# Designs tried in a protein design run: peptides against a protein of PDB entry 4N78. Part 67

Target 1, 186 residues: chain A of PDB entry 4N78
Amino acid sequence: HFQVICRLLGYQGIAVVMEELLKVVKSLLQGTILQYVKTLMEVMPKICRLPRHEYGSPGILEFFHHQLKDIVEYAELKTVCFQNLREVGNAILFCLLIEQSLSLEEVCDLLHAAPFQNILPRVHVKEGERLDAKMKRLESKYAPLHLVPLIERLGTPQQIAIAREGDLLTKERLCCGLSMFEVILT
Target 2, 155 residues: chain B of PDB entry 4N78
Amino acid sequence: MAELQMLLEEEIPGGRRALFDSYTNLERVADYCENNYIQSADKQRALEETKAYTTQSLASVAYLINTLANNVLQMLDIQASQLRRMESSINHISQTVDIHKEKVARREIGILTTNKNTSRTHKIIAPANLERPVRYIRKPIDYTILDDIGHGVKW

## One batch from the design tools (peptide; aimed at target 2 R107 G110)

Design b2_p25_5_s1 (made by RFdiffusion4, then SolubleMPNN; from b2_p25_5, 10 letters changed)
Fold by OpenDDE base, seed 1:
Structure b2_p25_5_s1 (fold): chain B 186 residues (1-186), chain C 155 residues (1-155), chain A 25 residues (1-25)
Amino acid sequence: as target 1 above (186 residues)
Amino acid sequence: as target 2 above (155 residues)
Amino acid sequence: SELEELKKLIERAKKNSLFSYLFDD
C-alpha cells in the first residue's frame, strides 16, 4: 500500500502529505497533549516514595495504583489524551513507512538507470577470472547505452540540456543521504 | 512552407485539372481516329495514325499520373516532417515542464529532510529553526549504500 | 480487328482504378 502511495504521489505529493502531518502533530503536541501533561503534572503526587521491595510486585503495583487512582479515573485522559497520542503515533509510523517505501522506489530507479549512466554493478568474480578483464567486458557491453554521451554527439543543444538535467535528477535521490523521519523525530 | 503551399494550391490541383483535360482530349482523339478510319481510303495509314495517337495519349496520361503521384507523395512527406517537428517541440516542452516540476517538488521535500546522521547517538536534538534551507550538500552519491539494501543482482 | 482491340485497351485504361479515384468525385 505504501509503495503504491509513493508511486502515485511522487515527491510533490509526499511533501504535501508530510507537511500536513507535521502540522497536525505539532498542533496535537503543543495544544491538547501539552495541556493534559501540565494538568497531570499538577495532580501528580509530589512525593512518590518507592515502596519497600518487601511488599513484592503485587504490593508495589497496588501502591502505585492507589497513588495514581485519581489520574487513572480521569475520564478525559482515556478518551482525549490517549486518542491524541495514538494519532501522533500513527503519524510517526506513517512517515516512517512512507520514507522506507520511497527509498525502495528510489533504489529501483537508480538501479534501472545505472546502465545508462556509466554506473557499473559490482561484478562477482568467479575463481580464476581477472576482475579487470571482467570489468572491461562489462564496460564494453554497456558503453553504447551511455545516454548523455550519445545525446551529446547526436542531439540538438536543447536535447543535450534536457538529457543532462534528467541525468542529474536521476542521480540525486533522497535515499543517498537524506531522511525525513529524522526531521519528524526532532 | 512555400513548397507545401505550392503543392497544395497549385501543383496538385493543376495536375488534377490537367489529367481531367487529358481525359476529355482522349475522347476527342478517339472520335477523330474512328472517323478518320471510316472516311479514309487508306485504312492502313489511318490505323497507323491511330496507333501513334493512342501511344502518345497513353504516354501523356501516364506522365501526368506519375507527376501527380510524386507531388502527392512529396506533400505527404513534407506534412509528415512537419508533424515530427511538432511532436518534437511538444515533447521538448513537456520534458522541460516535467523537469521544472520535479525540481520544485525536490525543493519542497528537501525542506522536510535532514542529513542522515551516521552517528549512533540518538541525540534528541531540539528542532533547530525549521527555516534553515537544507543545504543540499551534493555529496557524491555513494551508491555503496544501496549494496546493503538491495539483493544486488548477482550477475 | 486491331482497332477493336485498341478500343478495348483504351476502355480498360479508362476503367483503371486510378481514373476512378481521381475523377469519381
Scores: peptide ipSAE 0.015, ipTM 0.579, DockQ to the pose 0.004
OpenDDE base, seeds 2, 3, 4, 5: peptide ipSAE 0.015, 0.015, 0.016, 0.021; ipTM 0.598, 0.580, 0.599, 0.592; seeds 2, 3, 4, 5 fail the geometry check

Design b2_p25_5_s2 (made by RFdiffusion4, then SolubleMPNN; from b2_p25_5, 9 letters changed)
Fold by OpenDDE base, seed 2:
Structure b2_p25_5_s2 (fold): chain B 186 residues (1-186), chain C 155 residues (1-155), chain A 25 residues (1-25)
Amino acid sequence: as target 1 above (186 residues)
Amino acid sequence: as target 2 above (155 residues)
Amino acid sequence: EEEERRKELIERARENSLFSYLFED
């Protein structure tokens, strides 16, 4: 699903969605969640002494349940605050999954374009063969597929310009060095 | 452009007119040949003359048709070439617009990005021994194990 | 009869002639 969304929205659509999600998250955090947190801080027991260890874990748990009874029974906490936290969590997950899906798409594009851009994979050299010689042979083999040099030789000035720009856009992908998710966490 | 215009306005219409005139002339020649054959005492000579006129007329018509056909084909080729050039121009414009749109989109999404810290994420060397998925045995969490952690007193 | 057939052939050739198709406005 996320892959399809990425394909349909493209960079522009993803940017818009991410921006709006950030606004929503900000609104939730600074608004409703903040208010509930403040309320919870007010209701929080000012003095919470550790019960004696003699009560054991069950007794200690009961003690804390009693001390926090008002908080636990606060119905709006479960219905509204936790729901908002879920929404924030979902938004974060959505952003993560979108970025991952986009990265996969970009990687695929890079891989598909690589033979046409003189980007050759490092070939596993069998023992005894010179890596350099094999790479040179591969380069020579795929040289006719290099799109930009081909168009520079055969194309019009306009075609050359378009080819160069297209080549650059193909090489410059977000997955190469940029992260959206880190910005969201910030 | 001048060649196409000449073909459209002069050569092709002129060729059509020539063919029409030729048609009319052929009819006259046919009538003449018929009358000449009927009136001539030497029918063999009249027949030979008719054959000659027929051959000449057919050759002339064939030439006119061929010329006209070639002109029409040339016209179509020129038009096709013009259309191809227009198509190419439109494609170039379209590609330019698409590239521009892509650049704008990338700038917009770029605002929402930061540089990946190439922090040498220690390759989480997957432990060689894939810990066998420990069957999650729901052991009741014995919370008593935590009783000793807080007060530092192991009883 | 042969002359009539020739005349008919010529007339048919005239009627079916490429000329009629190309020049009938």
Scores: peptide ipSAE 0.008, ipTM 0.673, DockQ to the pose 0.004
OpenDDE base, seeds 1, 3, 4, 5: peptide ipSAE 0.000, 0.000, 0.005, 0.000; ipTM 0.671, 0.671, 0.679, 0.678

Design b2_p25_5_s3 (made by RFdiffusion4, then SolubleMPNN; from b2_p25_5, 7 letters changed)
Fold by OpenDDE base, seed 5:
Structure b2_p25_5_s3 (fold): chain B 186 residues (1-186), chain C 155 residues (1-155), chain A 25 residues (1-25)
Amino acid sequence: as target 1 above (186 residues)
Amino acid sequence: as target 2 above (155 residues)
Amino acid sequence: SEEEELKKLIERARKNSLFSHLFEE
């Protein structure tokens, strides 16, 4: 599903969605969640010391339950805060999954373009074969597929320009070194 | 363009007119030959004359048809070439627009991105020399992650 | 002059690059 979404939206669509999600998350965090957190902080016990070991585990639990009773009761009553946190969490997960899916798509594109861009895969050298010889063979095999040099040789100036731009666009992908998710976490 | 115009406006219409005129002339020639044959005392001579006119007329018509046909073919070739050029131009514009749109889109998404933190595993205590801005060396994407995805040729 | 032209070329290349500026630390 996320892959389909990425394909459908493209870079522009993803950007728009991400921007809007960031706005929503920011709004939730700075608004409702912050307000609830402030309220919770107000009702939080000022002094919460570890009870004496002598009370045993049940007593200690009861102690903390009592100390946090107002918070627990408040939290149980205020489902909105948890819902907002869930929404934030979902937004984060969504962004992560979108980025992952986009990265996969980009990698696939890069792989598909590689033969046309003089990017040769590392060939597994079988025992006894010279790596250099294999690479040369591969280069020779794929040399006719090198699009930009081919167009530079045979194409019009306009075609050459387009080919170069296309090549650049193909090579420059987010997955090569950029992360949206890190921005979202900031 | 001038050649096409000449073909369309002058040569082809002219050729058509010539054929039409030829038709009319052929009819006259036929009438003449018929009458000449009927009226001539020397039927053999009249027949020979008719044969000569027939041969000449056929040759003339054949020439006119051939010329016209060639002009039409030339016209079509020129038009086809023009269409191809137009198509090429449209494609160029389309590609330019697409590239532009893609660039815009990438800029938009780019502002939402940051460089991936390379986990500095080992603090190589680089000697205090001025950190040359480590040009982000694009690490080749390890595509092995996709080896299990799809019917890709296991190289 | 050649250096300036090269700089201009580089600058043009940079302007044409979409993400290269994002990779420039």
Scores: peptide ipSAE 0.055, ipTM 0.643, DockQ to the pose 0.075
OpenDDE base, seeds 1, 2, 3, 4: peptide ipSAE 0.040, 0.000, 0.031, 0.011; ipTM 0.642, 0.627, 0.626, 0.636; seeds 2, 4 fail the geometry check

Design b2_p25_5_s4 (made by RFdiffusion4, then SolubleMPNN; from b2_p25_5, 7 letters changed)
Fold by OpenDDE base, seed 3:
Structure b2_p25_5_s4 (fold): chain B 186 residues (1-186), chain C 155 residues (1-155), chain A 25 residues (1-25)
Amino acid sequence: as target 1 above (186 residues)
Amino acid sequence: as target 2 above (155 residues)
Amino acid sequence: EEEEELKELIERAKKNSLFSYLFEE
């Protein structure tokens, strides 16, 4: 699904969605969540000592339940605050998955373009074959597919310019060194 | 442009008119030949004359048709060439616009990106015992993992 | 026979489909 979304939206659509999600997240964090957190901090027990291990797990749970009774019984916390936190979490996950999917698409594009851009994969050389000879053969095989040199030889100046720009745009991808998710986390 | 205009305005209409005139003339020639054959005492001579006129008329019509056809073909070739040029221009504009849109889109998304922190290869402080440098066996990046994504390129 | 051939040639010339295509309104 995320791959389809990436393909459908493209860079521009993804950017718009990400920006809007960031706004929503910011609004949730600075608004309702912050207010609830402040309120929760006020009602938090000032002294919450660890109960003795002798009470066992059930007793310890009951102890904490009693200490946090006012927080647990706060109805708005469950209905509003936790929902907002879920929304924030979903937004973060969405951004992560979109970035991952986009990176995959970009890598695929790079791979598809590689033969046309004189980017050759490292060929696995069987034992006994000279890597250099195999690479040279591969280079020779794909040489006619080099788009930019071909257009530079046969094309109009306008075509050459477009080909060069297209080549550059094809090579420059976010996956090569950029992360959106890191920005979202900051 | 001038050649196409000449073909459209002068040569093709002129050829059509000439062909039409030739058609009317053929009818007249046919009538003449028929009457001449009926009235002539020397039917053999009249027949030979009719054959000559028929051959000449057919040759003339054939010439006119051929000329007109060639002019029409030439006109079509010129028009086809013009259409190809227009197509090329449209494609160029389209590509330029697409590139521009892509650049804008990339700028927009770029604002939402930061450089990936290349994890500083923590200098693995090699413990004093020189563990033999594990030969970085470049595991060939198995690109086959991507084969199922889109139109996989099998290398 | 020659007369018939000539008549046929004349009829073919009159029925030239190209004339009809170009001039039949």
Scores: peptide ipSAE 0.021, ipTM 0.661, DockQ to the pose 0.005
OpenDDE base, seeds 1, 2, 4, 5: peptide ipSAE 0.019, 0.021, 0.017, 0.020; ipTM 0.665, 0.667, 0.667, 0.669

Design b2_p25_6 (made by RFdiffusion4)
Pose (drawn by RFdiffusion4):
Structure b2_p25_6 (pose): chain A 186 residues (1-186), chain B 155 residues (1-155), chain P 25 residues (1-25)
Amino acid sequence: as target 1 above (186 residues)
Amino acid sequence: as target 2 above (155 residues)
Amino acid sequence: LFESMTSSDESLEQVLEEELTELEE
């Protein structure tokens, strides 16, 4: 699903959705969640020690039950507090997962562009062979596929300018050195 | 474009009217052969001049049509090339717009991004100078090696 | 940021103007 969502939305669609999800998270954190956090903070026990081991685990469980009774009995703890938090969590997970799908989408695009952009994989080296001397030979084999230099050789100025721009857009992807989940959290 | 204007404004309309002139001039020439036959004292001579005019009328109508047909074809060939060049120009404009829309979309998501500081190194990196193997040499106990440390006491 | 996100459209504007001129002609 995320894979399809990335393809259909593109960069502009994904960006707007992320910007809008930030507005939703802001609305919830500064809104209903904040209201209920302030309310439950008062219902909270002002102080609460952690009992020594001596008291034993059953007596510690009893102690936490009494100290947190008002939290345990709070009627809207699930239907509101947990619900709102789940929505915020899902919004964060969407941003993370959608960025991962975009990274996969971009890397595949780049793999297909590599033959037309003079990008060769490492070649096997037998005895008496140097990669330096061999990679350059392989580059000659795929020389007719190098798009930008071919158009600069036979193309019109208009075709050349359009080729340069398109070649730049093809090689520059977010997965080459950029990320978003960090900015989302910040 | 100059050859097209010449075809559209003069050579096609002109060659066309020259055809209409043939329409009117031939009906005169048909009457003249009938009159020249009637006035003719020599019926055989007047027939041979009619034949001459018939053959000449045929050669003329075939020439006028051929000339006009070549012009119409040249006009269509030129117009076909115009559409060929225009499509090429429209395609470039389309590619340019696509590049622009993409730049706008990338600029929009670029706001939500930062550098991912990732690097690549080796599993093991040996030091520039390996530790020299130090030979063992016996030496006596010396109770004076600390004399210069702090407030020593010499003996 | 990448150059595609920070670059100008001046070269594409020139291509557009040249292609419109050719259509007008």

Design b2_p25_6_s1 (made by RFdiffusion4, then SolubleMPNN; from b2_p25_6, 13 letters changed)
Fold by OpenDDE base, seed 4:
Parts: C-alpha cells; structure tokens; sequence
Structure b2_p25_6_s1 (fold): chain B 186 residues (1-186), chain C 155 residues (1-155), chain A 25 residues (1-25)
C-alpha cells in the first residue's frame, strides 16, 4: 500500500503530506500534550529511587505501578493525552513507512537506469578469470545503450540538453544520502 | 504551406472534377461510337475509329487517376511531416515542463531532508550508587488543574 | 491501375472480336 501511495503522490505529493503531518504533530505536541506533561511533572514524586535489582522485573514493575497509581487512575490521561500520543505515533510511523517505500522505489529506478548510464555492477569473477577483462567485455556490451552519448551523437541540441538533465535527475535521489525521518524526529 | 494549400484547394479538387467530367465524356464517346457503328456503311472503319477512341479514353483516365493519386500521396506526405514536427515540438515542451516540475518537487521535499548520519552508539553508563528505596508515601494528586485542558468528555 | 487497364483492354478485344465476327458473317 505504501509503495502505491509513493508512486501516486511522487515527490511533490509526499512533500505536501509530510508538511501537513508535521504541522499536526507540532500542534499536538505544543498544545495538549505539553500541558498534560507539565501538570504531570508537578505531581510526579520528587524522589523516585530505583528499586533494588533483587526484587526482579515483576517487583520493580509493581513498585513503579504503585508509585504511579494515582497518575494511572487519572481518566483524562487515557482519553485525551494517550489519544494524542497515538496520533503522534501514527504520524511518525507513517512518515517512516513512506520514506522506506520511497527509498525502495528510488533504488529500483537506479537499478533500471544503470545500464543506460554506464553504471555496471561488479561481476562475480570465477577463479582464473581476470576481473578487468570481464569488466571490459561488459562495458563493450552495454556501450551502445549509453543514452547521453547516443543522443549527443544523433540528437538535436535541445534533445541533448534534456537528456543530460534527465540523466542528472535520475542519478540524484534521496536514498543516496538524505533522510526525511531524521528531520521529523528533530 | 503554399504547396499544401495548392494541393488541397486546387490540384486535388481539380483532379476530382476532371475525373467526373471524364466520366460524362466517356459516356458521350461511347454513345457516339455505338451510333457511328450502326449507321456507317463501312463497319471496318467505324470499328477502327471506336478502337482509337477507346484507347485514347483509357489513356486519359489512367493519366487523370495517376495524377490525382500522386497529388493525394504528396498531400499526405506533407501532412505527415507536419504532424511529426508538431509531435516533436509538443514532446519537447512536455519534457521541459516535466523536468521543471520535478525540480520544483525536489526542492520542496529537499527542505524536509537532512544528511544521513551514522550515529555512534553511546555506551550507557550505569550510575554507581544505588540509592536506598525511600518509602512510598501516597500523596493525593489534585487533577482539577487539568479540567480546563483539552476537549475531553466531562464525566 | 494497370489491372484496370488490362481488363479494359481485354473487354475491348472481346468487343472487337465480336464486331469482326459480325463482319465476317
């Protein structure tokens, strides 16, 4: 589903959706969540010592549950604050999944374009074969498919310009070194 | 443009009219030949004349059809060439627009991105002094401070 | 066009042959 969404929206659509999600998240964080957190901080126990490790995980859990019992029993925390936190969480997950899906699409595009851009994969060399010889053979095999040189020889100046720009746009992808998710976390 | 216009407005319509006229003329020639053969005392001469007219008529029609066909073919070739040029122009514009749109889109999404940094895993240092657990004293929390915050259902 | 001309020539030859037969009769 996310792959289809990425294909349909493209870079422009994804950017718009991400911007709107960021606005929503910011509004939730700076509004309701912040107020609840401030109030909770005021009522939090001033001294919360770590229980002894001898109590084990269940004992430690019960200890913290007891210390936070009054907070957990606050009904509005479950209905309002936790709901807003769920919305924020869903937004974050959505952004992550979109970025992952987009990265996959970009990688596929790069792989498909590679033969036309003189990008050759490293060939597995069997014992006794020279890597250089195999690479040269591979280069010679795909040389006629190099789009930009082909158009430079046969095309009009306008076609050459478009081909070069298209080649550049094809090579430059987000997956090569950029992350949206890190910006969202920031 | 002038050649195409001449073909469309003058040569092809003219050729069509000529063929139509030739049809009418052929009918007249046929009638003449038939009557001439019936009325002539010298049937051999009349037959030779009919043969001559028939040959001439066929040659004329063949010429008219050939000329018209060539003109139509020429017209179609010119039109095909024009369409190819238009298609090329449209494709060029379309590609230019697409590239521009892509650049704009990339700028917009680019402002939402940062460089991928490999975060170094920081070793979590555990605090050395385990403080003795202080006896939990339950203090009642007044939650009325939150009553004015949020759109929740007032119970 | 060539086929149409050849057919017309054949038809003409038939007419000529018929006319010649009438003259020989």
Amino acid sequence: as target 1 above (186 residues)
Amino acid sequence: as target 2 above (155 residues)
Amino acid sequence: LFESMTRSDDELDEVIAQAQAELAA
Scores: peptide ipSAE 0.005, ipTM 0.622, DockQ to the pose 0.006
OpenDDE base, seeds 1, 2, 3, 5: peptide ipSAE 0.000, 0.000, 0.000, 0.000; ipTM 0.620, 0.621, 0.616, 0.622; seed 5 fails the geometry check

Design b2_p25_6_s2 (made by RFdiffusion4, then SolubleMPNN; from b2_p25_6, 11 letters changed)
Fold by OpenDDE base, seed 4:
Structure b2_p25_6_s2 (fold): chain B 186 residues (1-186), chain C 155 residues (1-155), chain A 25 residues (1-25)
Amino acid sequence: as target 1 above (186 residues)
Amino acid sequence: as target 2 above (155 residues)
Amino acid sequence: LFESMTRSDEELDKVMAEAQAELAA
């Protein structure tokens, strides 16, 4: 599903969606969530010491439950604050999955374009074969498919310009060195 | 353009008219030949004359058809060439626009990106045993795991 | 064009032959 979304939206659509999601997340964080966090900080116990290990896991849990009783009993926390946190979480997950899907699509595009751009995969060399010889053979095999040189020989100046620009755009992808998700986290 | 215009406005219509006129003339010639044969005392001579007229008429019609056909073919070739040129121009414009749109889109999304920190991972000494490339079995991503997370749209 | 003319000539020759036969009769 996310792959289809990426294909349908393209870079422009993804950018718009991400920007809007960021706005929503920012609004939630700076608004409702912040207010609840402030309220929670006011009711938070000032002194909460770690209980001794001798009380065991159940005793420790009860201790913390008692210390946080006022917070747990705060009804609005469950209904409103947690809902907003879920929305933020969903937005983050959505962004992550979109970026991952986009990266996959970009990699596929790069792989498909590679034979036409003189980008040769590293060939597995069997024992006894020279890597250089295989690479030369591959280069010779795919040489006629090199789009830019072909158009430079046969095409008009306008076609050459378009081919070069297209080649550049094909090579330059986000997956090569850019991360969107890191920006979302910051 | 002048040649195409001449073909469309003068040569082809003129050829069609000539062909139509030829049809009418052939009918007249046929009537004449028939009457001449009936009225002539020398039937052999009349027959030879009819043969001559028929041959001439057929040659004329053949010439007219050939000329018209060639003109039509020439017209079509010119038009086809024009269409190809137009197509090329449109394609060029379309590609230019698409490239521009793509650049704009990339700028917009680029604002939302940062450089991947390539952690100087220490030279992972390639383990001597190159693990056989595990056939990447594309496990379909089960998105149902997300069904219980949040109030979002079931994708 | 030449083929069309030759075919027409053949048809004409046939008609002429028929007419000659009618005259000979």
Scores: peptide ipSAE 0.008, ipTM 0.621, DockQ to the pose 0.007
OpenDDE base, seeds 1, 2, 3, 5: peptide ipSAE 0.000, 0.000, 0.000, 0.000; ipTM 0.618, 0.626, 0.619, 0.642; seed 5 fails the geometry check

Design b2_p25_6_s3 (made by RFdiffusion4, then SolubleMPNN; from b2_p25_6, 7 letters changed)
Fold by OpenDDE base, seed 2:
Structure b2_p25_6_s3 (fold): chain B 186 residues (1-186), chain C 155 residues (1-155), chain A 25 residues (1-25)
Amino acid sequence: as target 1 above (186 residues)
Amino acid sequence: as target 2 above (155 residues)
Amino acid sequence: LFESMTRSDDELEKVIEEQLKELEE
């Protein structure tokens, strides 16, 4: 699903969605969640000592439940605050999954374009083969597919300019050095 | 443009008119040849004249058709070339617009990105003092020590 | 009447004449 969304929206659509999600998350965090957190901090017991271990795990749990009874029974916490936190969590997960899907798409595009851009993969060298000789053979094999040099030889100045720009755009991808998710976490 | 205009406005219409006039003239020639053959005492001469006129007429019509056909073909070639140039121009504009749109989109999404912190793999500084593996001596846990702690029923 | 016909390609006329001669043989 996320791959389809990435393909459908493209860079422009993803940017718009991400910006709107960031606005929503910011609004939730600075608004409702902040208010609830402030209220919760006010009603939190100032001193909560560890109960004696002799009460066992059930007794300790009951102790903490009693100390936090007012907080646990606060209906709006469960219905509103936790829902908002869920929305924030979902937004974060959505952003993560979109970025991952976009990265996969970009990697695929880079791989598909590589033969046309004189980008050769490192070939596994079997024992006894010279790496340099194998790479030269590969270069020779793919040389006719190099798009920009081909257009530079046969094309008009305008076509050459477009080809160079297209080549640059094909090579430059977010996955090469940029992260959206890190911006969302900050 | 001037050549195409001349073909469309002058040469092709002129060729069509010439061909039509040729048709009318051929009819007159045919009538003349028929009458000449009937009235002439020398039928052989009249036949030879008819053959000459027929040959000339056929050659003329063939020439007119060929000229007209060539002019039409030339017109079509010029138009095809113009269409190809127009197509090339449109494609160039379209590609330029697409590249621009892509650049704008990338700028927009780029604002939402930060550089991937290549976590420099902190050189795991091997602690200098290899703590000697303390031989884990499994001391049997004597649970009898707990027998005196709690209200457990001494079975 | 034949002024328009006199502009015929002399080569084409010759070809037609040759073809007519072949038909008369």
Scores: peptide ipSAE 0.000, ipTM 0.650, DockQ to the pose 0.007
OpenDDE base, seeds 1, 3, 4, 5: peptide ipSAE 0.025, 0.025, 0.027, 0.028; ipTM 0.698, 0.694, 0.699, 0.694; seeds 1, 3, 4, 5 fail the geometry check

Design b2_p25_6_s4 (made by RFdiffusion4, then SolubleMPNN; from b2_p25_6, 12 letters changed)
Fold by OpenDDE base, seed 3:
Structure b2_p25_6_s4 (fold): chain B 186 residues (1-186), chain C 155 residues (1-155), chain A 25 residues (1-25)
Amino acid sequence: as target 1 above (186 residues)
Amino acid sequence: as target 2 above (155 residues)
Amino acid sequence: LFESMTRSDDVLEEVMAAAQAELAA
């Protein structure tokens, strides 16, 4: 689903969606969540020490449940605060998954474009073969597919300019070194 | 432009008219040949004359058709070339616009990005001594302070 | 009456020659 979303929205659509999500997250964090957190901090027990490990997980849980009983029983915490936190969490996850999906699409695009841009993978060398010879053969094989040089030879100046720009845009992708998710987390 | 105009306005219409006129002329020639053969005392001569006119007529029609056909083909070629040029121009504009849109899109998404960095995992250190649990003292909490925040319910 | 038949071109000459050859055969 996220792959389809990435394909459908493209860079423009993804940017718009992420910007809106950031606004929503910011609004939630600075608004309702912040106020609830402040209030909760005020009513939090002043002294809440870590219980002994001998109590086990259930005992420790019961201890904290007892210490936070009044807070847990606050109905609005579940209905409003936790819901907002879920929304924030969903937004974060959405951004993560979009970025991952986009990266996959970009990698695929790069791979598909590679033969046309004189980008060749390292070929596996069998015993007795020279890597250089194989690479040379491969280069020769794909030489006619080099789009920019081809257009430079046969195309108009305008076509050449478009081809070069297209080539550049094809090569430059976010997956090469940029992360949106890190920005979302800050 | 001038060549295409000449073809469209003069050569092709002229050729069509000529071909139409040739039909009328051929009918007249046929009538002449028939009458000439009937009236001539020398039938052999009349026949030879008819053969000559027949050959000439066929050649003339062939010439007219060929000329007209070539002119039509030439016209179509010129028009096709014009269309190709227009298509090329449109494609160029389209590509330019697409590239621009892509650049804008990338700029917009770019501002939402940062360089990938390897983040160090923070090691959580547990405290050495666990303290005794303190007895819970039940104190009422006033949550009314939150009533005006968001869509909270008044108690 | 013979205006259309008075036209001559290289193609016409070739066609006439061919036609004459066919008639002569």
Scores: peptide ipSAE 0.013, ipTM 0.624, DockQ to the pose 0.008
OpenDDE base, seeds 1, 2, 4, 5: peptide ipSAE 0.010, 0.012, 0.007, 0.008; ipTM 0.630, 0.630, 0.626, 0.627; seed 4 fails the geometry check

